# Peptides against a protein of PDB entry 2XVC, part 46

Target 1, 50 residues: chain A of PDB entry 2XVC
Amino acid sequence: ITERELLDYIVNNGGFLDIEHFSKVYGVEKQEVVKLLEALKNKGLIAVES

## One batch from the design tools (peptide; made by RFdiffusion4, then SolubleMPNN)

Design b2_p24_5_s4 (from b2_p24_5 with S4D H7K V10L N22R E23K)
Fold by OpenDDE base, seed 1:
Structure b2_p24_5_s4 (fold): chain B 50 residues (1-50), chain A 24 residues (1-24)
Amino acid sequence: as target 1 above (50 residues)
Amino acid sequence: SFPDKLKIKLTEKGKEYLEEERKK
């Protein structure tokens, strides 16, 4: 999964992301999801609210 | 790192990025 694809998912899901659920459904390692989130955050594209 | 369940907001920069990506 790419950063863009994850971003699209987040937007389409109303901003909610369950990393465990996402990992299981999409077959992406949790650490990969975290890596993508950190990249998005570091680029200033997202703010994590919880 | 992050907790498993997150609420995420797109910044203005993020919104602009996504708009541009969708034009490609």
Scores: peptide ipSAE 0.698, ipTM 0.911, DockQ to the pose 0.915
Fold by OpenDDE base, seed 3:
Structure b2_p24_5_s4 (fold): chain B 50 residues (1-50), chain A 24 residues (1-24)
Amino acid sequence: as target 1 above (50 residues)
Amino acid sequence: SFPDKLKIKLTEKGKEYLEEERKK
């Protein structure tokens, strides 16, 4: 999965992301999802609210 | 790291990025 694809998912899901659920459904390792989120946050593209 | 369940907001920079990417 790419950063763009994850960003699209987040937007389409109203900003909600369950990493455990996402990992199971899409077959992506949790650490890979975390890596992508950290990249998006470090680039200033997302803000984590909770 | 992050908790498993997150609420995420797109920043203005994020919105601009996504808009440009969708034009490609």
Scores: peptide ipSAE 0.698, ipTM 0.910, DockQ to the pose 0.908
Fold by OpenDDE base, seed 2:
Structure b2_p24_5_s4 (fold): chain B 50 residues (1-50), chain A 24 residues (1-24)
Amino acid sequence: as target 1 above (50 residues)
Amino acid sequence: SFPDKLKIKLTEKGKEYLEEERKK
């Protein structure tokens, strides 16, 4: 999964992301999802609200 | 790291980025 694809998912899911659920559904390692999130956050593209 | 369940908001920069990416 790419950063763009993850962003699209987040937007389409109303901003909600369950990493465990996402990992299971899409077959992406949890650490990979976290890596992408950290990249997006570090680039200032997302804010984690809760 | 992050908790499993997150609420995420796109920043204005993020929205701009996504808009540009969607044009590609």
Scores: peptide ipSAE 0.701, ipTM 0.912, DockQ to the pose 0.893
Fold by OpenDDE base, seed 4:
Structure b2_p24_5_s4 (fold): chain B 50 residues (1-50), chain A 24 residues (1-24)
Amino acid sequence: as target 1 above (50 residues)
Amino acid sequence: SFPDKLKIKLTEKGKEYLEEERKK
């Protein structure tokens, strides 16, 4: 999964992301999801509210 | 690093990024 694809998912899901759920459904390791989120955050593209 | 359940907002930069990516 790419950063763009994850960003699209987040937007389409109303900003909500359950990492455990996403990992299981899409077959992406949790640490990979976290890595992508860190990248998006570090690039200033997202703000994490919780 | 992150809790499992997150609420995420796109920044203005993020919105601009997504708009540009969708044009590609």
Scores: peptide ipSAE 0.700, ipTM 0.911, DockQ to the pose 0.894

Design b2_p24_7_s1 (from b2_p24_7, 8 letters changed)
Fold by OpenDDE base, seed 1:
Parts: C-alpha cells; sequence; structure tokens
Structure b2_p24_7_s1 (fold): chain B 50 residues (1-50), chain A 24 residues (1-24)
C-alpha cells in the first residue's frame, strides 16, 4: 500500500480509518499503516482529529 | 491506543490529490 492509496481510502471513507480493520482487510501491518499516516501528517496533507 | 481515527484532509492535501489526478 502506498501513501496515495491510503490517502484515497481515507477520503473515500469519509475521513474514518480503523487501523486494526484496515490491517486485516488489506494485509498491511499496523506499524506500516501508522508509518504511512505519519508521513501524510508530516507532509501536511492530513490532520488527525480523533 | 485507539485504533479508530477521524482524519481531515487539509487544503494542502486537497491540492495534492488534484495534482496527482492531473498527472494521470
Amino acid sequence: as target 1 above (50 residues)
Amino acid sequence: MPTKLKIKLTEKGKEYLKKRKEEE
């Protein structure tokens, strides 16, 4: 999974992301999901609200 | 740690996606 793919997923999912669920469905380690989120956040592309 | 997150796309993020679409 790429940063772009994750970003697209977030947008298409109304901004909601369940890391546990995503990990299971897409076969991506939770650590990798967090890594991608942190990259997106550090680039200023997203803000985590809750 | 919470596994469920609410994420907001910033204006920069919106512009990013727009540019990526233009590259296709």
Scores: peptide ipSAE 0.614, ipTM 0.859, DockQ to the pose 0.916
Fold by OpenDDE base, seed 3:
Formats: C-alpha cells, structure tokens, sequence
Structure b2_p24_7_s1 (fold): chain B 50 residues (1-50), chain A 24 residues (1-24)
C-alpha cells in the first residue's frame, strides 16, 4: 500500500483508523501502517488527534 | 487489543489531495 492509498482510506473512513483491523483486512504489517502514518504526519498532511 | 486512532486531514493535506486529483 502507498501513502496516497492510506490517506484516501483515512479520508473515506471519516478520519478513523484501527491499525489492527486494517492490518488484518488489507494484509499490511502493523509496523508498515505506522511507518506510512509517520510519513504523512512528518509531511504535515495529517494530525493524530487521539 | 485494537489500536484505534482519530486522524485529522490538515489544510496542507487537503491541498495535496486536490493537486493529486488534478493530475489524474
């Protein structure tokens, strides 16, 4: 999965992301999801609220 | 135990998506 695809998912899911659920459904390692989130955050594209 | 996050799209993020959409 790419950063753009993850960003699209987040937007389409109302900003909610369950890392464990996403990992299971899309077959992406949890550490890879976190890596992509950190990249998006570092680029200033997202902010984690809770 | 699931790790659930609430994520906000920044203004920069919104502009990013607009530009990427224009490229398509």
Amino acid sequence: as target 1 above (50 residues)
Amino acid sequence: MPTKLKIKLTEKGKEYLKKRKEEE
Scores: peptide ipSAE 0.613, ipTM 0.859, DockQ to the pose 0.763
Fold by OpenDDE base, seed 5:
Structure b2_p24_7_s1 (fold): chain B 50 residues (1-50), chain A 24 residues (1-24)
Amino acid sequence: as target 1 above (50 residues)
Amino acid sequence: MPTKLKIKLTEKGKEYLKKRKEEE
């Protein structure tokens, strides 16, 4: 999964992301999901609220 | 246990998505 695809998912899901659920459903390692989130955050595209 | 996050799209993020859509 790409950063763009993850960003689209987040937006389409009302801003909610369950890392464990996402990992299992899309077959992406939890660490990879976190890595993508950190990249998006570092680029200033998202802010994690919880 | 599930780890649920609430994520906010910044103005920069909104602009990013608009630009990417136009590039497609």
Scores: peptide ipSAE 0.613, ipTM 0.858, DockQ to the pose 0.758
Fold by OpenDDE base, seed 2:
Structure b2_p24_7_s1 (fold): chain B 50 residues (1-50), chain A 24 residues (1-24)
Amino acid sequence: as target 1 above (50 residues)
Amino acid sequence: MPTKLKIKLTEKGKEYLKKRKEEE
């Protein structure tokens, strides 16, 4: 999965992301999901609220 | 127990998506 795909997912999911759920459903390692999130955050495209 | 996050799309993020959509 790419950063763009993850960003699209987040938006389409109302901003909610369950890392464990996402990992299981999409077959992506949790570490990879976190890596992508950090990339998006570092680019200033997202902010983690809770 | 699931690890759930609430993520906000920043204005920069919104602009990013708009630009990317225009490029498609």
Scores: peptide ipSAE 0.615, ipTM 0.859, DockQ to the pose 0.735

Design b2_p24_7_s2 (from b2_p24_7, 7 letters changed)
Fold by OpenDDE base, seed 4:
Structure b2_p24_7_s2 (fold): chain B 50 residues (1-50), chain A 24 residues (1-24)
Amino acid sequence: as target 1 above (50 residues)
Amino acid sequence: MPTRLKIKLTEKGKEYLREAEAEE
């Protein structure tokens, strides 16, 4: 999965993301999801509110 | 229980998506 794909998912999911759930459903390792989130955050594209 | 993250798309993020779609 790419940063863009994850960003699209977040938007389409109303801004909510369950890393454990996402990992299970899409077969992406949790650490990879976290890596992508950190990249998006560092680029200033998202803010993690909770 | 798993904790769901609440993620906000910034204005920069919105701009990014618009620009990316325009280039697709």
Scores: peptide ipSAE 0.610, ipTM 0.861, DockQ to the pose 0.720
Fold by OpenDDE base, seed 5:
Structure b2_p24_7_s2 (fold): chain B 50 residues (1-50), chain A 24 residues (1-24)
Amino acid sequence: as target 1 above (50 residues)
Amino acid sequence: MPTRLKIKLTEKGKEYLREAEAEE
């Protein structure tokens, strides 16, 4: 999965992301999801409210 | 660690998506 694909998912999911759920459904390691989120955050594209 | 997150697009993020769409 790419950063763009994850970003699209987040937007289409109303901004909600359950990392554990996402990992199980899409077969992506939780560490990889976190890595992508950190990249998006560091690029200033998202803000994590939790 | 929390597994459920609430994420907001920044203005930069919104701009990014618009620009990406325009380039496609």
Scores: peptide ipSAE 0.610, ipTM 0.861, DockQ to the pose 0.911
Fold by OpenDDE base, seed 2:
Structure b2_p24_7_s2 (fold): chain B 50 residues (1-50), chain A 24 residues (1-24)
Amino acid sequence: as target 1 above (50 residues)
Amino acid sequence: MPTRLKIKLTEKGKEYLREAEAEE
């Protein structure tokens, strides 16, 4: 999965993300999801609120 | 109860998506 794909998912999911759920549904390692989130955050594209 | 993250799309993020969509 790419950063763009994850970003699209987040937007389409109302900004909510359950890493464990996402991992299971899309077959992506949890650490990979976290890595992508960190990248998006570092690029200033997202902010993790809770 | 699952642990969910609430993620906000910044203005920069919105701009990014607009640009990407325009390029598609």
Scores: peptide ipSAE 0.610, ipTM 0.862, DockQ to the pose 0.674
Fold by OpenDDE base, seed 3:
Structure b2_p24_7_s2 (fold): chain B 50 residues (1-50), chain A 24 residues (1-24)
Amino acid sequence: as target 1 above (50 residues)
Amino acid sequence: MPTRLKIKLTEKGKEYLREAEAEE
């Protein structure tokens, strides 16, 4: 999965992301999801609220 | 317990998506 694909998912999911659920559904390691989130955050494209 | 996050798309993020959509 790419940063763009994850960003699209977040937007389409109302801003909510369950890392465990996403990992199971899409077969992506939880650590990989976190890595992509950190990249998006570092680029200033997202902010984690809770 | 699953780790659930609430994520906000910044204005920069919105601009990024708009530009990407325009290039498609």
Scores: peptide ipSAE 0.609, ipTM 0.862, DockQ to the pose 0.749

Design b2_p24_7_s3 (from b2_p24_7, 7 letters changed)
Fold by OpenDDE base, seed 3:
Structure b2_p24_7_s3 (fold): chain B 50 residues (1-50), chain A 24 residues (1-24)
Amino acid sequence: as target 1 above (50 residues)
Amino acid sequence: MPTKLKIKLTEKGKEYLKEYEEKL
């Protein structure tokens, strides 16, 4: 999965992301999801609220 | 126990998506 694909998912899911659920459904390791989130955050494209 | 996050798209993120769509 790419950063763009994850960003699209987040937007289409109303901003909610369940890392464990996403990992299971899409077959992506949890650490990979976190890596992509950190990249998006560091680029200033997203902010984690809770 | 699932790790649930609430994520906000920033203005920069919104502009990023807009520019990407325009280039498609």
Scores: peptide ipSAE 0.606, ipTM 0.858, DockQ to the pose 0.742
Fold by OpenDDE base, seed 2:
Structure b2_p24_7_s3 (fold): chain B 50 residues (1-50), chain A 24 residues (1-24)
Amino acid sequence: as target 1 above (50 residues)
Amino acid sequence: MPTKLKIKLTEKGKEYLKEYEEKL
């Protein structure tokens, strides 16, 4: 999965992301999901609210 | 109990998506 794909998922999911759920459903390692989130955050494209 | 994150799309993120869609 790419940063863009994850961003699209987040938007389409109302901003909610369950890393464990996402990992299970999409077969992506949790570490990879976190890595992508960190990238998006570092680029200033997202902010984690809770 | 699921570990859910609430993620906000920033203005920069919104602009990013807008520009991306316009380029498609």
Scores: peptide ipSAE 0.606, ipTM 0.859, DockQ to the pose 0.678
Fold by OpenDDE base, seed 5:
Structure b2_p24_7_s3 (fold): chain B 50 residues (1-50), chain A 24 residues (1-24)
Amino acid sequence: as target 1 above (50 residues)
Amino acid sequence: MPTKLKIKLTEKGKEYLKEYEEKL
């Protein structure tokens, strides 16, 4: 999965992301999901609120 | 244990998506 794909998912899901659920459904390691989130955050594209 | 996050798209993020769509 790419950063863009994850970003689209987040937007289309109302901003909610369950890392464990996402990992299981899409077959992406939890660590990889976190890595992508960190990249998006570092680029200033998202803010994590919880 | 599920780890649920609430994420907001920043203005920069909104602009990013808009620009990306326009370039497709």
Scores: peptide ipSAE 0.606, ipTM 0.858, DockQ to the pose 0.762
Fold by OpenDDE base, seed 1:
Structure b2_p24_7_s3 (fold): chain B 50 residues (1-50), chain A 24 residues (1-24)
Amino acid sequence: as target 1 above (50 residues)
Amino acid sequence: MPTKLKIKLTEKGKEYLKEYEEKL
């Protein structure tokens, strides 16, 4: 999964992301999901609200 | 740590996504 794909998923999912769920469904390690989120955040593309 | 997050797309993110989609 790429940063772009994750970003697209987030948008299409109304901004909600369940890391545990995503990890299981897409076969991506939780730490990798977090890594991608941190990258998106650091690039100023997203803001984590809760 | 919570596993469920609410994420907001910034204006920069919106522009990024637009550019990405235009390249498809």
Scores: peptide ipSAE 0.607, ipTM 0.858, DockQ to the pose 0.874

Design b2_p24_7_s4 (from b2_p24_7, 7 letters changed)
Fold by OpenDDE base, seed 2:
Structure b2_p24_7_s4 (fold): chain B 50 residues (1-50), chain A 24 residues (1-24)
Amino acid sequence: as target 1 above (50 residues)
Amino acid sequence: MPTKLRIKLTEKGKEYLKEYYEKL
């Protein structure tokens, strides 16, 4: 999964991301999801509210 | 127990996606 794809998912999911659920459903390692989130955050594209 | 995060797009993020969708 790419950063863009994850961002798209987040938007389509109403801005919510369950890392455990996402990992299970899409077969992506949790650490990879976190890595992508960190990248998006560091690029200033997202803010993690909770 | 789910680990749920609330993610919000910044204005930069919104613009990024706008450009992304325009390329489709």
Scores: peptide ipSAE 0.630, ipTM 0.868, DockQ to the pose 0.700
Fold by OpenDDE base, seed 1:
Structure b2_p24_7_s4 (fold): chain B 50 residues (1-50), chain A 24 residues (1-24)
Amino acid sequence: as target 1 above (50 residues)
Amino acid sequence: MPTKLRIKLTEKGKEYLKEYYEKL
């Protein structure tokens, strides 16, 4: 999965992301999901509220 | 770290996605 794909998923999921659920459903390691989130955050594209 | 996150797009993020869709 790419940063763009994850960003698109988040938007289409109402801004919610369950890392555990996503990892299981899409077969992506939790560490990879976190890496992508960190990249998006560092680029100033997202803000994590909770 | 929490498992469930609430994430908001910034204005920069919104522009990023707009550009993404335009290039499809």
Scores: peptide ipSAE 0.633, ipTM 0.870, DockQ to the pose 0.900
Fold by OpenDDE base, seed 5:
Structure b2_p24_7_s4 (fold): chain B 50 residues (1-50), chain A 24 residues (1-24)
Amino acid sequence: as target 1 above (50 residues)
Amino acid sequence: MPTKLRIKLTEKGKEYLKEYYEKL
């Protein structure tokens, strides 16, 4: 999954992301999801509120 | 219990997605 795809998923999911659930559904390692989130955050595209 | 993260799209993020969809 790409950064853009993850960003799109987050928006379409109302801004909520369950990393464990996402990992299970999409077969992406939890640490990989975190890496993508960090990339999005570092680019200033998202803010993590919880 | 599952733990959800709340992610907020910044103005920069909104513009990024706008440009993304415009190119589709």
Scores: peptide ipSAE 0.630, ipTM 0.868, DockQ to the pose 0.660
Fold by OpenDDE base, seed 3:
Structure b2_p24_7_s4 (fold): chain B 50 residues (1-50), chain A 24 residues (1-24)
Amino acid sequence: as target 1 above (50 residues)
Amino acid sequence: MPTKLRIKLTEKGKEYLKEYYEKL
């Protein structure tokens, strides 16, 4: 999965992301999801509220 | 512990996606 694809998912899911659920459903390692989130955050494209 | 996150798309993020779709 790419950063853009994850960003699209977040938007389409109303801004909610369950890392464990996403990992199980899409077969992506949890550490990979976190890596992509950190990249998006560092680029200033997202803000994590909770 | 809790793996559920609430994420907001910034204005920069919105523009990023807009530009991406316009280039398709």
Scores: peptide ipSAE 0.630, ipTM 0.865, DockQ to the pose 0.836

Design b2_p24_8_s2
Fold by OpenDDE base, seed 1:
Structure b2_p24_8_s2 (fold): chain B 50 residues (1-50), chain A 24 residues (1-24)
Amino acid sequence: as target 1 above (50 residues)
Amino acid sequence: EEEEREEEEKKREEESKLKIKVLT
């Protein structure tokens, strides 16, 4: 999965992301999801609210 | 010990849920 694909998923899911659920459903390692989130954050595309 | 394990699992599941603000 790419940063753009994850961003689009987050947008389409109302800004909610369950990392455990996403990992199980899409077969992406939790570490990879976190890495993609950090990349999106560093680019100023997202902020984690909680 | 089983209740503690179930509580730890539930806590990990709750901590995995993020609210994200999209800034674009």
Scores: peptide ipSAE 0.528, ipTM 0.845, DockQ to the pose 0.913
Fold by OpenDDE base, seed 2:
Structure b2_p24_8_s2 (fold): chain B 50 residues (1-50), chain A 24 residues (1-24)
Amino acid sequence: as target 1 above (50 residues)
Amino acid sequence: EEEEREEEEKKREEESKLKIKVLT
């Protein structure tokens, strides 16, 4: 999966991302999902709300 | 001991749920 594909998924999912669920459904390692999120954040495309 | 493992798993599942603001 690419950064753009993950971003598109997040947009289409109303801004919600369950990393564990995503990993299980799409067969992507949790570490890879986190890596892509970090890249998106560093590019100023997303912010994680805590 | 089984109940403790189930509570730890549930906590990890809750921590995996993120709300993300898209800035574009």
Scores: peptide ipSAE 0.530, ipTM 0.846, DockQ to the pose 0.858
Fold by OpenDDE base, seed 3:
Structure b2_p24_8_s2 (fold): chain B 50 residues (1-50), chain A 24 residues (1-24)
Amino acid sequence: as target 1 above (50 residues)
Amino acid sequence: EEEEREEEEKKREEESKLKIKVLT
């Protein structure tokens, strides 16, 4: 999974991301998903809402 | 103790759900 693919997934899901679900479905480690999110955030492409 | 384990699992599932604002 690439940053671009994850970003596209988030966009297509209306900004919702379930890390656990994504990990299970795509076979990507939760740690890798978090790493990609951090990269997207650091690039100013996303903001995580709490 | 099974109920506590199920509550912990539900909490992890809820914490895994994020709302992301896309800035592009």
Scores: peptide ipSAE 0.531, ipTM 0.846, DockQ to the pose 0.869
Fold by OpenDDE base, seed 4:
Structure b2_p24_8_s2 (fold): chain B 50 residues (1-50), chain A 24 residues (1-24)
Amino acid sequence: as target 1 above (50 residues)
Amino acid sequence: EEEEREEEEKKREEESKLKIKVLT
């Protein structure tokens, strides 16, 4: 999965992301999801609210 | 303790749920 694909998923899911659920459904390691989120955050594309 | 392990697992599951603001 790419950063863009994850960003599109987040947008289409109303800004909600369950890392565990996403990992199970898409077969992506939790650590990889976190890495992609950190990259998106560092680029100023997202902020984690809670 | 089994109950403590189940509570820790639920806590980890809840902590995996994030609300994200898209800033584009």
Scores: peptide ipSAE 0.529, ipTM 0.846, DockQ to the pose 0.881

Design b2_p24_8_s3
Fold by OpenDDE base, seed 1:
Structure b2_p24_8_s3 (fold): chain B 50 residues (1-50), chain A 24 residues (1-24)
Amino acid sequence: as target 1 above (50 residues)
Amino acid sequence: DEEKRREEEEKRRKESILKIKVLI
């Protein structure tokens, strides 16, 4: 999965991301999801709330 | 302890959900 695909997924889910669910359903390691989120954050595209 | 296990599973599930603000 790419950064763009993850971003689109987040947008389509109202800004919510269940990492456990995503990993199980899409077969992506939790570490890889976190890596992609960090990349999106570093690019100024997202902010993690709370 | 089955109750404790269920509570721990629910906690892990809730902690895995992130609210993300999309900036652009």
Scores: peptide ipSAE 0.536, ipTM 0.851, DockQ to the pose 0.813
Fold by OpenDDE base, seed 5:
Structure b2_p24_8_s3 (fold): chain B 50 residues (1-50), chain A 24 residues (1-24)
Amino acid sequence: as target 1 above (50 residues)
Amino acid sequence: DEEKRREEEEKRRKESILKIKVLI
């Protein structure tokens, strides 16, 4: 999965991301999801509110 | 204790949810 694919998923889900759910459904390790989120945050594309 | 296990699983489930503001 790419940063763009994760970003698109977040947008399509109204800004909500369930890491556990996403990991299970898409077969992506939780650490990888977090890594992608950090990349998006570092690029100024997202901010985590919770 | 199955009830405790279910409660812990539900807690983990809820804690895994993030609210993200998309800036671009």
Scores: peptide ipSAE 0.535, ipTM 0.851, DockQ to the pose 0.832
Fold by OpenDDE base, seed 2:
Structure b2_p24_8_s3 (fold): chain B 50 residues (1-50), chain A 24 residues (1-24)
Amino acid sequence: as target 1 above (50 residues)
Amino acid sequence: DEEKRREEEEKRRKESILKIKVLI
């Protein structure tokens, strides 16, 4: 999965992301999801609201 | 012990849910 694919998923899911659920469903390690999120955050494309 | 384990699992489950603001 790429940053773009994760971003598109988040948009299409109303901004909600369940990392554990996503990992199980899409077969992506939690660490990889977090890595992609941090990349998106560092690029100023997203902000985490929590 | 089992109750505590279940509570910890629920806590981890809830903490895995993020609300993301898309800026672009």
Scores: peptide ipSAE 0.535, ipTM 0.851, DockQ to the pose 0.899
Fold by OpenDDE base, seed 3:
Structure b2_p24_8_s3 (fold): chain B 50 residues (1-50), chain A 24 residues (1-24)
Amino acid sequence: as target 1 above (50 residues)
Amino acid sequence: DEEKRREEEEKRRKESILKIKVLI
């Protein structure tokens, strides 16, 4: 999954992301999801609130 | 302890939920 695909997923889910659920459903490692989130954050596209 | 296992699984699930503000 790409950064853009993850961003679109987050938008479509009202800003909520369940990393465990996402990992199970999409077959993506938790570490990869976190890596993509860090990239999005570093680009100023997102802020993590919780 | 199966009850403890279920509670730990639920805790991990809740902790895995992030609220993200999309800026663009």
Scores: peptide ipSAE 0.536, ipTM 0.851, DockQ to the pose 0.853

Design b2_p24_8_s4
Fold by OpenDDE base, seed 3:
Structure b2_p24_8_s4 (fold): chain B 50 residues (1-50), chain A 24 residues (1-24)
Amino acid sequence: as target 1 above (50 residues)
Amino acid sequence: EEEELKKLEEERRKESKLKIKVLT
């Protein structure tokens, strides 16, 4: 999965992301999802709330 | 003890749910 694909997923999901669920459904390791989120955050594309 | 394990898993499940603000 790419950063863009994850971003699009988040957008289409109303800004909600269930890391555990996403990991199970897409077969992506939890740490990989976190890495992608960190990249998006560092680029100023997203902000994680709470 | 299984009740407490379920409770722990439920809390862990909640913690995995994030609210993301898209800035673009």
Scores: peptide ipSAE 0.522, ipTM 0.855, DockQ to the pose 0.881
Fold by OpenDDE base, seed 4:
Structure b2_p24_8_s4 (fold): chain B 50 residues (1-50), chain A 24 residues (1-24)
Amino acid sequence: as target 1 above (50 residues)
Amino acid sequence: EEEELKKLEEERRKESKLKIKVLT
């Protein structure tokens, strides 16, 4: 999965991301999802809300 | 012990859910 594909998923999911669910459904390692999120954050495309 | 482990697993499950603000 690419950063753009993950970003599109987040947008289409109302900004919600369940890492465990996403990993399980799409067969992407949790570590890879986190890596992609970090990349998106570093590019200023997203902010993770606490 | 089993109940405590189940609670820990549920907390870890909740922690996997994130709210993300898209800035674009």
Scores: peptide ipSAE 0.523, ipTM 0.856, DockQ to the pose 0.870
Fold by OpenDDE base, seed 1:
Parts: structure tokens; sequence; C-alpha cells
Structure b2_p24_8_s4 (fold): chain B 50 residues (1-50), chain A 24 residues (1-24)
């Protein structure tokens, strides 16, 4: 999965992301999901609430 | 003991849920 694909998923999911659920369903390691989130955050595309 | 493990798993699951603000 790419940064853009994850971003699109987040948008389509109302801004909610369950890392554990996502990892299980899409077969992406949790570490990879976190890496992609960090990239999106560093690019100013997202902010994690709370 | 099994009950404590179940609680731990539930808490970990809750902690894995994030609310993300999209800034685009």
Amino acid sequence: as target 1 above (50 residues)
Amino acid sequence: EEEELKKLEEERRKESKLKIKVLT
C-alpha cells in the first residue's frame, strides 16, 4: 500500500483508522501503517487527533 | 488469567483506533 492509498482509505472511512483492524484485513504490517502515517503527517496531509 | 488477557487485548484494540484529521 502507498501513502496515497492509505490517505484515500482514511478519507473514505470518515477519518477513522483502526491500525490493528487495517493490518489484519489488508495484510499490511502495523509498522508499515505507522510509517505511512508518519510520512503523511510530515507532509502536512494529516494530523492525528488525541 | 484468561479474563486479564482478554482485557489486555481489548485495551490494545482500543488504543489502535485513531481519529485522523485530513488537511487537504
Scores: peptide ipSAE 0.522, ipTM 0.856, DockQ to the pose 0.868
Fold by OpenDDE base, seed 5:
Structure b2_p24_8_s4 (fold): chain B 50 residues (1-50), chain A 24 residues (1-24)
Amino acid sequence: as target 1 above (50 residues)
Amino acid sequence: EEEELKKLEEERRKESKLKIKVLT
C-alpha cells in the first residue's frame, strides 16, 4: 500500500483509522501502517487528533 | 482467565483506533 492509498482510505472513512482492523482486512502489517502514517504526518498532510 | 484475556485484547483493539485530521 502507498501513502496516497492510505490517505484516501482515511478521507473516505471520515478520518477514522483502526490500525488493527485495517491490518487484518487489507493484509498490511501494523508496522507498515504506522510507517505510512508517520510519513504523511512528516509531510504535513495529516495530524493525529488526541 | 479466558475472559480476562478477552478483555485485554479488546482494550488493545480500542487503543488501535485513531482520529486523523486531513490537512489537504
Scores: peptide ipSAE 0.523, ipTM 0.856, DockQ to the pose 0.817

